Peptides against a protein of PDB entry 3ZOQ. Designs and how they scored, part 140

Target 1, 223 residues: chain A of PDB entry 3ZOQ
Amino acid sequence: QLLQDSWWNQLKEEFEKPYYQELREMLKREYAEQTIYPDSRDIFNALHYTSYDDVKVVILGQDPYHGPGQAQGLSFSVKPGVKQPPSLKNIFLELQQDIGCSIPNHGSLVSWAKQGVLLLNTVLTVRRGQANSHKGKGWERLTDRIIDVLSERERPVIFILWGRHAQMKKERIDTSKHFIIESTHPSPFSARNGFFGSRPFSRANAYLEKMGEAPIDWCIKDL

## One batch from the design tools (peptide; made by RFdiffusion4, then SolubleMPNN)

Design b2_p23_4_s1 (from b2_p23_4, 12 letters changed)
Fold by OpenDDE base, seed 4:
Structure b2_p23_4_s1 (fold): chain B 223 residues (1-223), chain A 23 residues (1-23)
Amino acid sequence: as target 1 above (223 residues)
Amino acid sequence: SEAEEEENEKLEEKEREEILKKL
């Protein structure tokens, strides 16, 4: 099956719908004719590293990095050996100021994903050098369903919503059960307007502790 | 070249950041 059991039970019906079949046929053509990111095997990495039941925190991104070797199917994350993008550098600066973590020598957030941080983009593929090139092709309908089934879950989730695009998903989240952490985006264009000093990492852990959950170890070790 | 790749990465990241600014 395409996904592990816990996500498959929640999402299997989406993969049978016409919109997803159209998306799938589009993606087959795109991967054959163009350079598409991430690698086709990495598209669902967010769901592979973090099961439906293990989700503690969600961090929403827009679409993958569109440069060579960058995207690894996790929002904001880059493969080891890749230069940290400006937004990711700002995430690590806030992490250092918030909870005292050292800035890692790489940009991989896989250690967060393995602890229950769902690093989900709303669009899961992109053409090389063409940001948002796969916007409005069907991914948003699937990722909206991912948000919906998490919102319906009894066990609370913490949603970290950086910038306007992510915050537009707040209408799908039952705020009577789930916690929201909002700020401006970590982008150099917006980070100084509220992202810096927002302390999303300590705030997320404070909510987890209040719920009787183990906190996230946000500090990333060097490779 | 490595310089062209770095320039392309900077251009690609700038384009991404400009889109994020409009959102």
Scores: peptide ipSAE 0.019, ipTM 0.527, DockQ to the pose 0.299
Fold by OpenDDE base, seed 1:
Structure b2_p23_4_s1 (fold): chain B 223 residues (1-223), chain A 23 residues (1-23)
Amino acid sequence: as target 1 above (223 residues)
Amino acid sequence: SEAEEEENEKLEEKEREEILKKL
């Protein structure tokens, strides 16, 4: 099966729907005819690293990085050895100011994913050099369903929503049982307008502690 | 060798096609 059992049980019906079959046929053509990111094996890495039941925190991104070797199927994350993008640099600056973590020498957020941080983009593929090139092709319907099944879960989730695009998903989240942390986007164009000083990492851990959950170790070790 | 690289590329492409069929 495409996904691990916990996600497959929640999402299996989506993969049989016409919209997903059309998306699949589009992706086959795109991967054959063009350079598409991430690697086809890495598309669902966010769901592979973080099971449905293990989700503690969700961080929403828009779409993958569109440069060579950057995207690894996790929102904001880049493969080791890749230069940290400006938004990711600002995430690490806020992490340092919030909880005192050192800035890592790489941009991989896999250690967060393994602890229950779902690093989900709303669109899971992109053409090389063409941001949002796969917008409106069916991914948003699947990723909306991912948000829905998490919102329906009895065990609370913390949603970190940076910027307007992520915040538009708030209407799908049951705020009576789930927690939302909102700020401006970590992008250099918006970070000074509310992302810096928003302290999303300490706030997320404070919610986890209130729920009797183990906090996230947000500090990333050098490689 | 170039022959081993070509065989590896063909194997990777076949695996890629199988993954895309599972998507």
Scores: peptide ipSAE 0.018, ipTM 0.483, DockQ to the pose 0.026
Fold by OpenDDE base, seed 5:
Structure b2_p23_4_s1 (fold): chain B 223 residues (1-223), chain A 23 residues (1-23)
Amino acid sequence: as target 1 above (223 residues)
Amino acid sequence: SEAEEEENEKLEEKEREEILKKL
């Protein structure tokens, strides 16, 4: 099966729907004819690293980085050895100011994913050098369903919604059960307008503690 | 270091492969 059991049980019906079959056929052509990111085996890495039951926090991104070697199927994350993108640098600056973590020498957020931070993009693929090139091709319908099944879950989830694109998903989240942390996007164009000083990491951990859950170790070790 | 970054990328790849084998 395409996903581990916990996610497969929630999403299996989506993969049989016409929209996903059309998306799949599009992706087959795209990966054959174009350079597409991430690697096809990495598309669902967010769901591979963080099971449905293990999700504590969701961080929504838009679409993958479109440069060589950058995207690893996790929102905002880049592979080790890859220069940290400006938004990711600002995430680490806020992390340092919020909870005192050192700025890591790499951009991999896999350690967050392994702790239950679902690093989900709303669009899971992109053409090389063409931001949003796979927008409106079907990914948003699948990722909306991912948000929906998490919203339906009884065990609370914390949604971190940076910027307008992520905040558009707020309508799908049952705020009677789940917590939302909103700010401007970490992008250099918006970070000074509310992302900096938003303290999403300490706020997320404060909610986890109130729920009797282990907090996230947000601090990333150097490699 | 670049060597540590490459080694860590290989570790992440192995972890990913192990996850994929459990699917």
Scores: peptide ipSAE 0.017, ipTM 0.415, DockQ to the pose 0.027
Fold by OpenDDE base, seed 2:
Structure b2_p23_4_s1 (fold): chain B 223 residues (1-223), chain A 23 residues (1-23)
Amino acid sequence: as target 1 above (223 residues)
Amino acid sequence: SEAEEEENEKLEEKEREEILKKL
């Protein structure tokens, strides 16, 4: 079994479909012939850290970081000891301004994942130095199904959709049950156009409290 | 030791191959 039971029950049928078998065969070749990120053990880390039932918040990314040691299977997150990428730095600046959290000395968002923040990329693998190299290979169909089964869930979810790519998934989200927080992307190219001051963290917690759920502790402890 | 690092690398590669088979 590839996933924990809660996700496996939702997604097991996808893994038997031709598109996923083709993706799997592609990935076998890519990991054998190329340097692929994240490590193959880390591809599904978002689903490993956050069960289907424990999802409170979803943060959508595009694809993994394509530099050595960066990607850890979580959107926007980097392994400890890795320099924080510009978008992640801006996320922490907004976190500080929004709710007063200190900027952590590392870029790992695992503490969010463990609290029910699904840090999902739409594409789960990438070639070294080649952003979007695994776009259109089948991951988007699986990750669309992840969004769909969350949208179908009775218990509400908060979707944080930064930038146009994530916002294209809005059509798959039942807004009668689920909440959406939208802004521009945290990238240096877009952050000043609406990401800064968007206060996604306090807004997410306000929705959680309204639903009678425990808020996320967004503050990240130093290592 | 270099020998332990090489054994760990071989173990990690084997685990990686097993995971790729399960994907």
Scores: peptide ipSAE 0.019, ipTM 0.493, DockQ to the pose 0.027

Design b2_p23_4_s2 (from b2_p23_4, 14 letters changed)
Fold by OpenDDE base, seed 4:
Structure b2_p23_4_s2 (fold): chain B 223 residues (1-223), chain A 23 residues (1-23)
Amino acid sequence: as target 1 above (223 residues)
Amino acid sequence: SAAEEEENAKLEEKEREEVLKKL
């Protein structure tokens, strides 16, 4: 099966739907004819690292980084050895100011994913050098379903929604059960307008503690 | 480097083959 059991049980019906079959056929052509990111094995890494039952926090991104070696199937995350993108640098600056973590020498957020931070993009693939090239091709329908099944879960989830694109998903989240942390996007164009000082990491941990759950160790070790 | 480009090309080819088989 494509996903681990916990996600497969929630999403298996989506993979049989016509829209996903059309998306699949499109992706086969795209990966055959063009350079597509991430690696095809890494498309569902967010779901591979964080099971449906283990999700504590969700961080929504738009689409993968479109440069060589960058995308690893996790929102905002880059593979080790890759220069940190501006938004990711600002995330680490806020992390430092919020909870005192050092800025890591790499951009991999895999340690967050392994602790229950679902690093989900709304679109899971992109053409090299062409941001949003796979927008409106079917990924949004699948990722909307991922949000829906998390919203339906009895065990509370914390959704971190940076910027307008992520905040548009708030309508799908049952705020009677789940917690929302909203701010402007970490992009250099918006970070000073509310992302900096938003303290999403300490706020997320405060909610986890209130739920009787272990907090996330947000501090990333150097490699 | 030429070696990195060749390694990347081989990785891209393997990725294409896997997409065709598994997606």
Scores: peptide ipSAE 0.019, ipTM 0.450, DockQ to the pose 0.035; fails the geometry check
Fold by OpenDDE base, seed 3:
Structure b2_p23_4_s2 (fold): chain B 223 residues (1-223), chain A 23 residues (1-23)
Amino acid sequence: as target 1 above (223 residues)
Amino acid sequence: SAAEEEENAKLEEKEREEVLKKL
């Protein structure tokens, strides 16, 4: 099967729907004819690292990084050895100011994913050098369903919604059960308008502790 | 570099094969 059992039980019906079959056929052509990111084996890495039942926190991104070697199927994350993108640098600056973590020498957020931080993009693929090139091709319907099944879950989830694109998903989240942390986007163009000082990491951990759950170790070790 | 291009081409070929099998 394509996904781990806990996600497969929630999403298996989506993969049989016409929209996903059309998306699949589109992706086959795109990967055959063009350079597409991430690696096809990495498309669902967010769901591979964080099971449906293990999700504690969700961080929504838009689409993958479109440069060589960058995207690894996790929102905002880059493979080790890749220069940290500006938004990710600002995430680490806020992390340092919020909870005192050192800025890591790499940009991999895999350690967060392994602790229950679902690093989900709303669009899971992109053409090289062409941001949003796979927008409106069917990914948004699948990722909306991912948000929906998490919203339906009894065990509370913390949604971190940076910027307008992520915040548009708020209507799909049952705020009677789930917590939302909203701010401006970590992008250099918006970070000073509310992302810096938003303290999403300590706020997320405060909610986890209130629920009797283990907090996330947000500090990332050097490689 | 030519070495990076060849590594990228091999990576792209592996990506194509995996897409065709698993998507």
Scores: peptide ipSAE 0.017, ipTM 0.448, DockQ to the pose 0.035
Fold by OpenDDE base, seed 2:
Structure b2_p23_4_s2 (fold): chain B 223 residues (1-223), chain A 23 residues (1-23)
Amino acid sequence: as target 1 above (223 residues)
Amino acid sequence: SAAEEEENAKLEEKEREEVLKKL
């Protein structure tokens, strides 16, 4: 099967739907004819690192980084040895100001994913050098279903929604059960308009503690 | 070695094709 059991039980019906079969056939052509990111093995890394039952926090991104070696199937995250993109730099600056973490020497957020931070993009693939090139091809329907099944879960989730595109998903989240942390996007174009000083990391941990859950260790060790 | 790199590249390509079939 494509996913581990906890996600497969929630999503298996989506993979049989016509929209996903069309997406799949599109992706086969794209990966054969174009340079597509991430690597095909890494497309579902967010769901591989964080099981359905282990999700504590969701951080929504839009689509993968479109440069060589950058995308690793996790929102905002880059592979070790890759220069940190500007938005990720700002995430680490806010992390430092919020809870005192050092700026890591790499951009991998895998340590967050392993602790129950679902680093989900709404679109899971992109053509090299062509941001949003796979927008409106079917990924949004699958990732909307991921949000829906998390919203339907009895155990509460914290959704971190940076910027307008992520905030558009708020209507799918049962706010009677789940918590939402909203700010402007960490992008250099928006970070000073509310992302900086939003303290999403300490606020997320405060909600986890209130729910009787272990907080996230947001501090990333050097490699 | 160059031979190991080529073998690894072929293995990675096969794995990639298998993943694309599973998608």
Scores: peptide ipSAE 0.021, ipTM 0.489, DockQ to the pose 0.027
Fold by OpenDDE base, seed 1:
Structure b2_p23_4_s2 (fold): chain B 223 residues (1-223), chain A 23 residues (1-23)
Amino acid sequence: as target 1 above (223 residues)
Amino acid sequence: SAAEEEENAKLEEKEREEVLKKL
């Protein structure tokens, strides 16, 4: 099966729907004719690293990085050895100011994913050099369903929503059960307008502790 | 090495195609 059991049980019906079949056929053509990121094996890495039941925190991104070797199927994350994008650098700056973590020598957020941080993009593929090239092709419907099934979960989730694009998903989240941390986007164009000093990491851990859950170790070790 | 690289490339392509079939 495409996904691990916990996600498969929640999402299996989506993969049979016409919209997903159309998306799949589009992706087959795109991967054959174009350079598409991430690697096709990495598309669902967010769901592979973090099971449905193990989700503690969700961090929403828009779409994958569109440069060579960058995207690894996790929002904001880049493969080791890849230069940290500006937004990711700002995430690490806020992490340092918030909870005292050192700036890592790489940009991989896999350690967060393995602890229950779902690093989900709303669009899961992109054409090389063309940001949002796969917008409106069907991914948003699947990722909306991911948000929906998490919102329906009894065990609370913390949603970190940076910028307008992520915040538009707030309407799908049952705020009576789930916690939302909102700020401006970590992008250099917006970070000074509220992202810096928003302390999303300590706030997320405070909610986890209140729920009797283990906090996230947000500090990333050097490789 | 060139033959191994070509075989590896074909294997990677085949595996990629199999993943795309499962998507």
Scores: peptide ipSAE 0.020, ipTM 0.467, DockQ to the pose 0.026; fails the geometry check

Design b2_p23_4_s3 (from b2_p23_4, 12 letters changed)
Fold by OpenDDE base, seed 5:
Structure b2_p23_4_s3 (fold): chain B 223 residues (1-223), chain A 23 residues (1-23)
Amino acid sequence: as target 1 above (223 residues)
Amino acid sequence: SAADEAENEALLEAELARRLAEL
């Protein structure tokens, strides 16, 4: 499925570059020879659900979940029926404490994506059972460009940067136009060191309101 | 520290891998 015209206009030049062609050829081999996640049709789901112009918030992840049926092309999100990973559980705990949302019975963040929350991983594919297996293969260059074109956009964006990996992207963000919300990662190993109580959801909505934009309904309905 | 975050990430990856092996 073709990217929405808004993203295509921003990224078309990247897709013609040698690095992306090499990445694409690598991915063709990987998907043919190994089990790769997400499904190939779901790789760009973050861009499919959230157009360039509709982006209000960006939440950066590293790479997709590498277990069967988990990844759906959205950072931190899992398909319905999949057990919520520990980091996602902590995200929902913070959501509950921040704005009073109930813990959903599933882990799909598609409702956020549809409201303008770009759920972007910096690496968009992974081999089954092999975390970061597609690191340094070209995805980071594309996703850096995604951050860059959003940073260049005149309409402000809110970047939620959990943990060091995401925070390393701060240098690419024009803080004269855009807002950054930073904390430790929602991982069980780091969540108690600043993620819990960081209130990223209410803070994001407060910025949206200041910009005269509709807030995100962060509360996720049960399926 | 940067080292602590890297360690935490590695531990998370290991924990996720472990949980997946149990699925």
Scores: peptide ipSAE 0.019, ipTM 0.517, DockQ to the pose 0.051
Fold by OpenDDE base, seed 1:
Structure b2_p23_4_s3 (fold): chain B 223 residues (1-223), chain A 23 residues (1-23)
Amino acid sequence: as target 1 above (223 residues)
Amino acid sequence: SAADEAENEALLEAELARRLAEL
């Protein structure tokens, strides 16, 4: 099966729907004819690293990085050895100011994913050098369903929604059960307008503690 | 991408500013 059991049980019906079959056929052509990111095996890495039941926190991104070797199927994350993109650098700056973590020498957020931080993009693929090139092709319907099934979960989730694109998903989240942390986007264009000083990491951990859950170790070790 | 989201936000802010100026 395409996904591990907990996600498969939630999403299996989506993969049989016409929209996903059309998306799949589009992706087959794109991967054959173009350079597409991430690697096809990495598309669902967010769901591979963080099971449905293990989700504690969700961080929404838009679409993958469109440069060589960057995208690894996790929002904001880059493979080790890849230069940290500006937004990711700002995430680490806020992390340092919020909870005192050192800035890591790499940009991989896999350690967060393994702790229950779902690093989900709303669009899961992109053509090289062409941001949002796979927007409106069907991914948003699948990722909306991911948000929906998490919203329907009885065990609370913390949604970190940076910027307007992510915040547009708030309407799908049952705020009677789930917690939302909102700020401007970590991008250099918006970070100074509310992202810096928003303290999303300590706030997320405070909610986890209130729920009787183990906090996330947000600090990332050097490689 | 993070850059695109920022660009979209900037475009939206500009559009909102334009709309506010028209009121």
Scores: peptide ipSAE 0.028, ipTM 0.578, DockQ to the pose 0.060; fails the geometry check
Fold by OpenDDE base, seed 4:
Structure b2_p23_4_s3 (fold): chain B 223 residues (1-223), chain A 23 residues (1-23)
Amino acid sequence: as target 1 above (223 residues)
Amino acid sequence: SAADEAENEALLEAELARRLAEL
């Protein structure tokens, strides 16, 4: 099967729907004719690293990085050896100011994913050098369903929503049951308008502790 | 991308500011 059992049980019906079959056929053409990111094996990495039941925190991104070797199938994350993008640098600056973590020598967020941080983009693929090239092709319907099934889950989730695009998903989240952490986006264009000083990492851990759950170790070790 | 999201946010803020200035 495409996904591990916990996610498959939640999403199997989506994969049978016409919109996803059309998306799949589009992706087959795109990967054959164009350079598409991430690697086709990495598209669902967010769901591979973090099971449905293990989700503690969700961090929403828009679409993957469109440069060579960058995208890992995780929002904001880049492969080791890749220069940290400006938004990711600002995430690590806030991490340092919030909880005292050192800035890592790489940009891989896999350690967060393995601890229950779902690093989900709303669109899961992109053409090389063409931002938003796969917008409106069906991914948003699947990722909306991912948000919906998490919102329906009895065990509370913490949603970290940076910027307006992520914040538009609040309408799908039962805020009587789940926790929301909102700020401006970590991009250089918006970070000084509210992202810096928002302390999303300590706030997320404070919610986890209140729920009787283990906090996230947000500090990333050098490679 | 993260850059596109922030750019879109900035464009939306500019448009909102423009609309408010016209009222």
Scores: peptide ipSAE 0.026, ipTM 0.550, DockQ to the pose 0.057; fails the geometry check
Fold by OpenDDE base, seed 2:
Structure b2_p23_4_s3 (fold): chain B 223 residues (1-223), chain A 23 residues (1-23)
Amino acid sequence: as target 1 above (223 residues)
Amino acid sequence: SAADEAENEALLEAELARRLAEL
């Protein structure tokens, strides 16, 4: 099976649908003819690191980084040894100001993923150097379903929605059960308009504690 | 990408501001 059992049980029907088969065939062509990111084995890393049942927090991104060696199948995250992109730098600046974490010497958010932070992009692949090149190809339908099945879950989830693109997903989230943390995007173009000082990390942990769950250790160790 | 999302947001804000100015 493509996914671990907990996600497979939630999503198996999607993979049989025509839209996903069309997406799959598109991806086969793209990976054969173009340089596509992330590596095909890393496309579902967000779901691999964070099981359906273990999701505590969701952080939505748009699409993967489109530069060499950057994308690792997790929103905002970059592989070790890769220069931190501006938005990620701002995330770490806010993390430092919010809860006092040191700025890590790398950009991998795998430690968050392993703790139940689903680092989900709405589009899971991109062509090299061409942002949003795989927009509207079927990923959004699958990732909408991911949001839907999390929204349907009885155990509460915290959705961190940075910027308008992520905030458009609010309509899919049952706010009677789940919590939403919203701000402007961490990008340099928007971070000063509300992202900085939004304290999403402490706010997320406050919700987790209120629910009787273990907080996330947001601090990232150096490699 | 995160950069693209912010750029799109800025464009949408600019468009909204333009529309509001035209009212």
Scores: peptide ipSAE 0.027, ipTM 0.574, DockQ to the pose 0.060; fails the geometry check

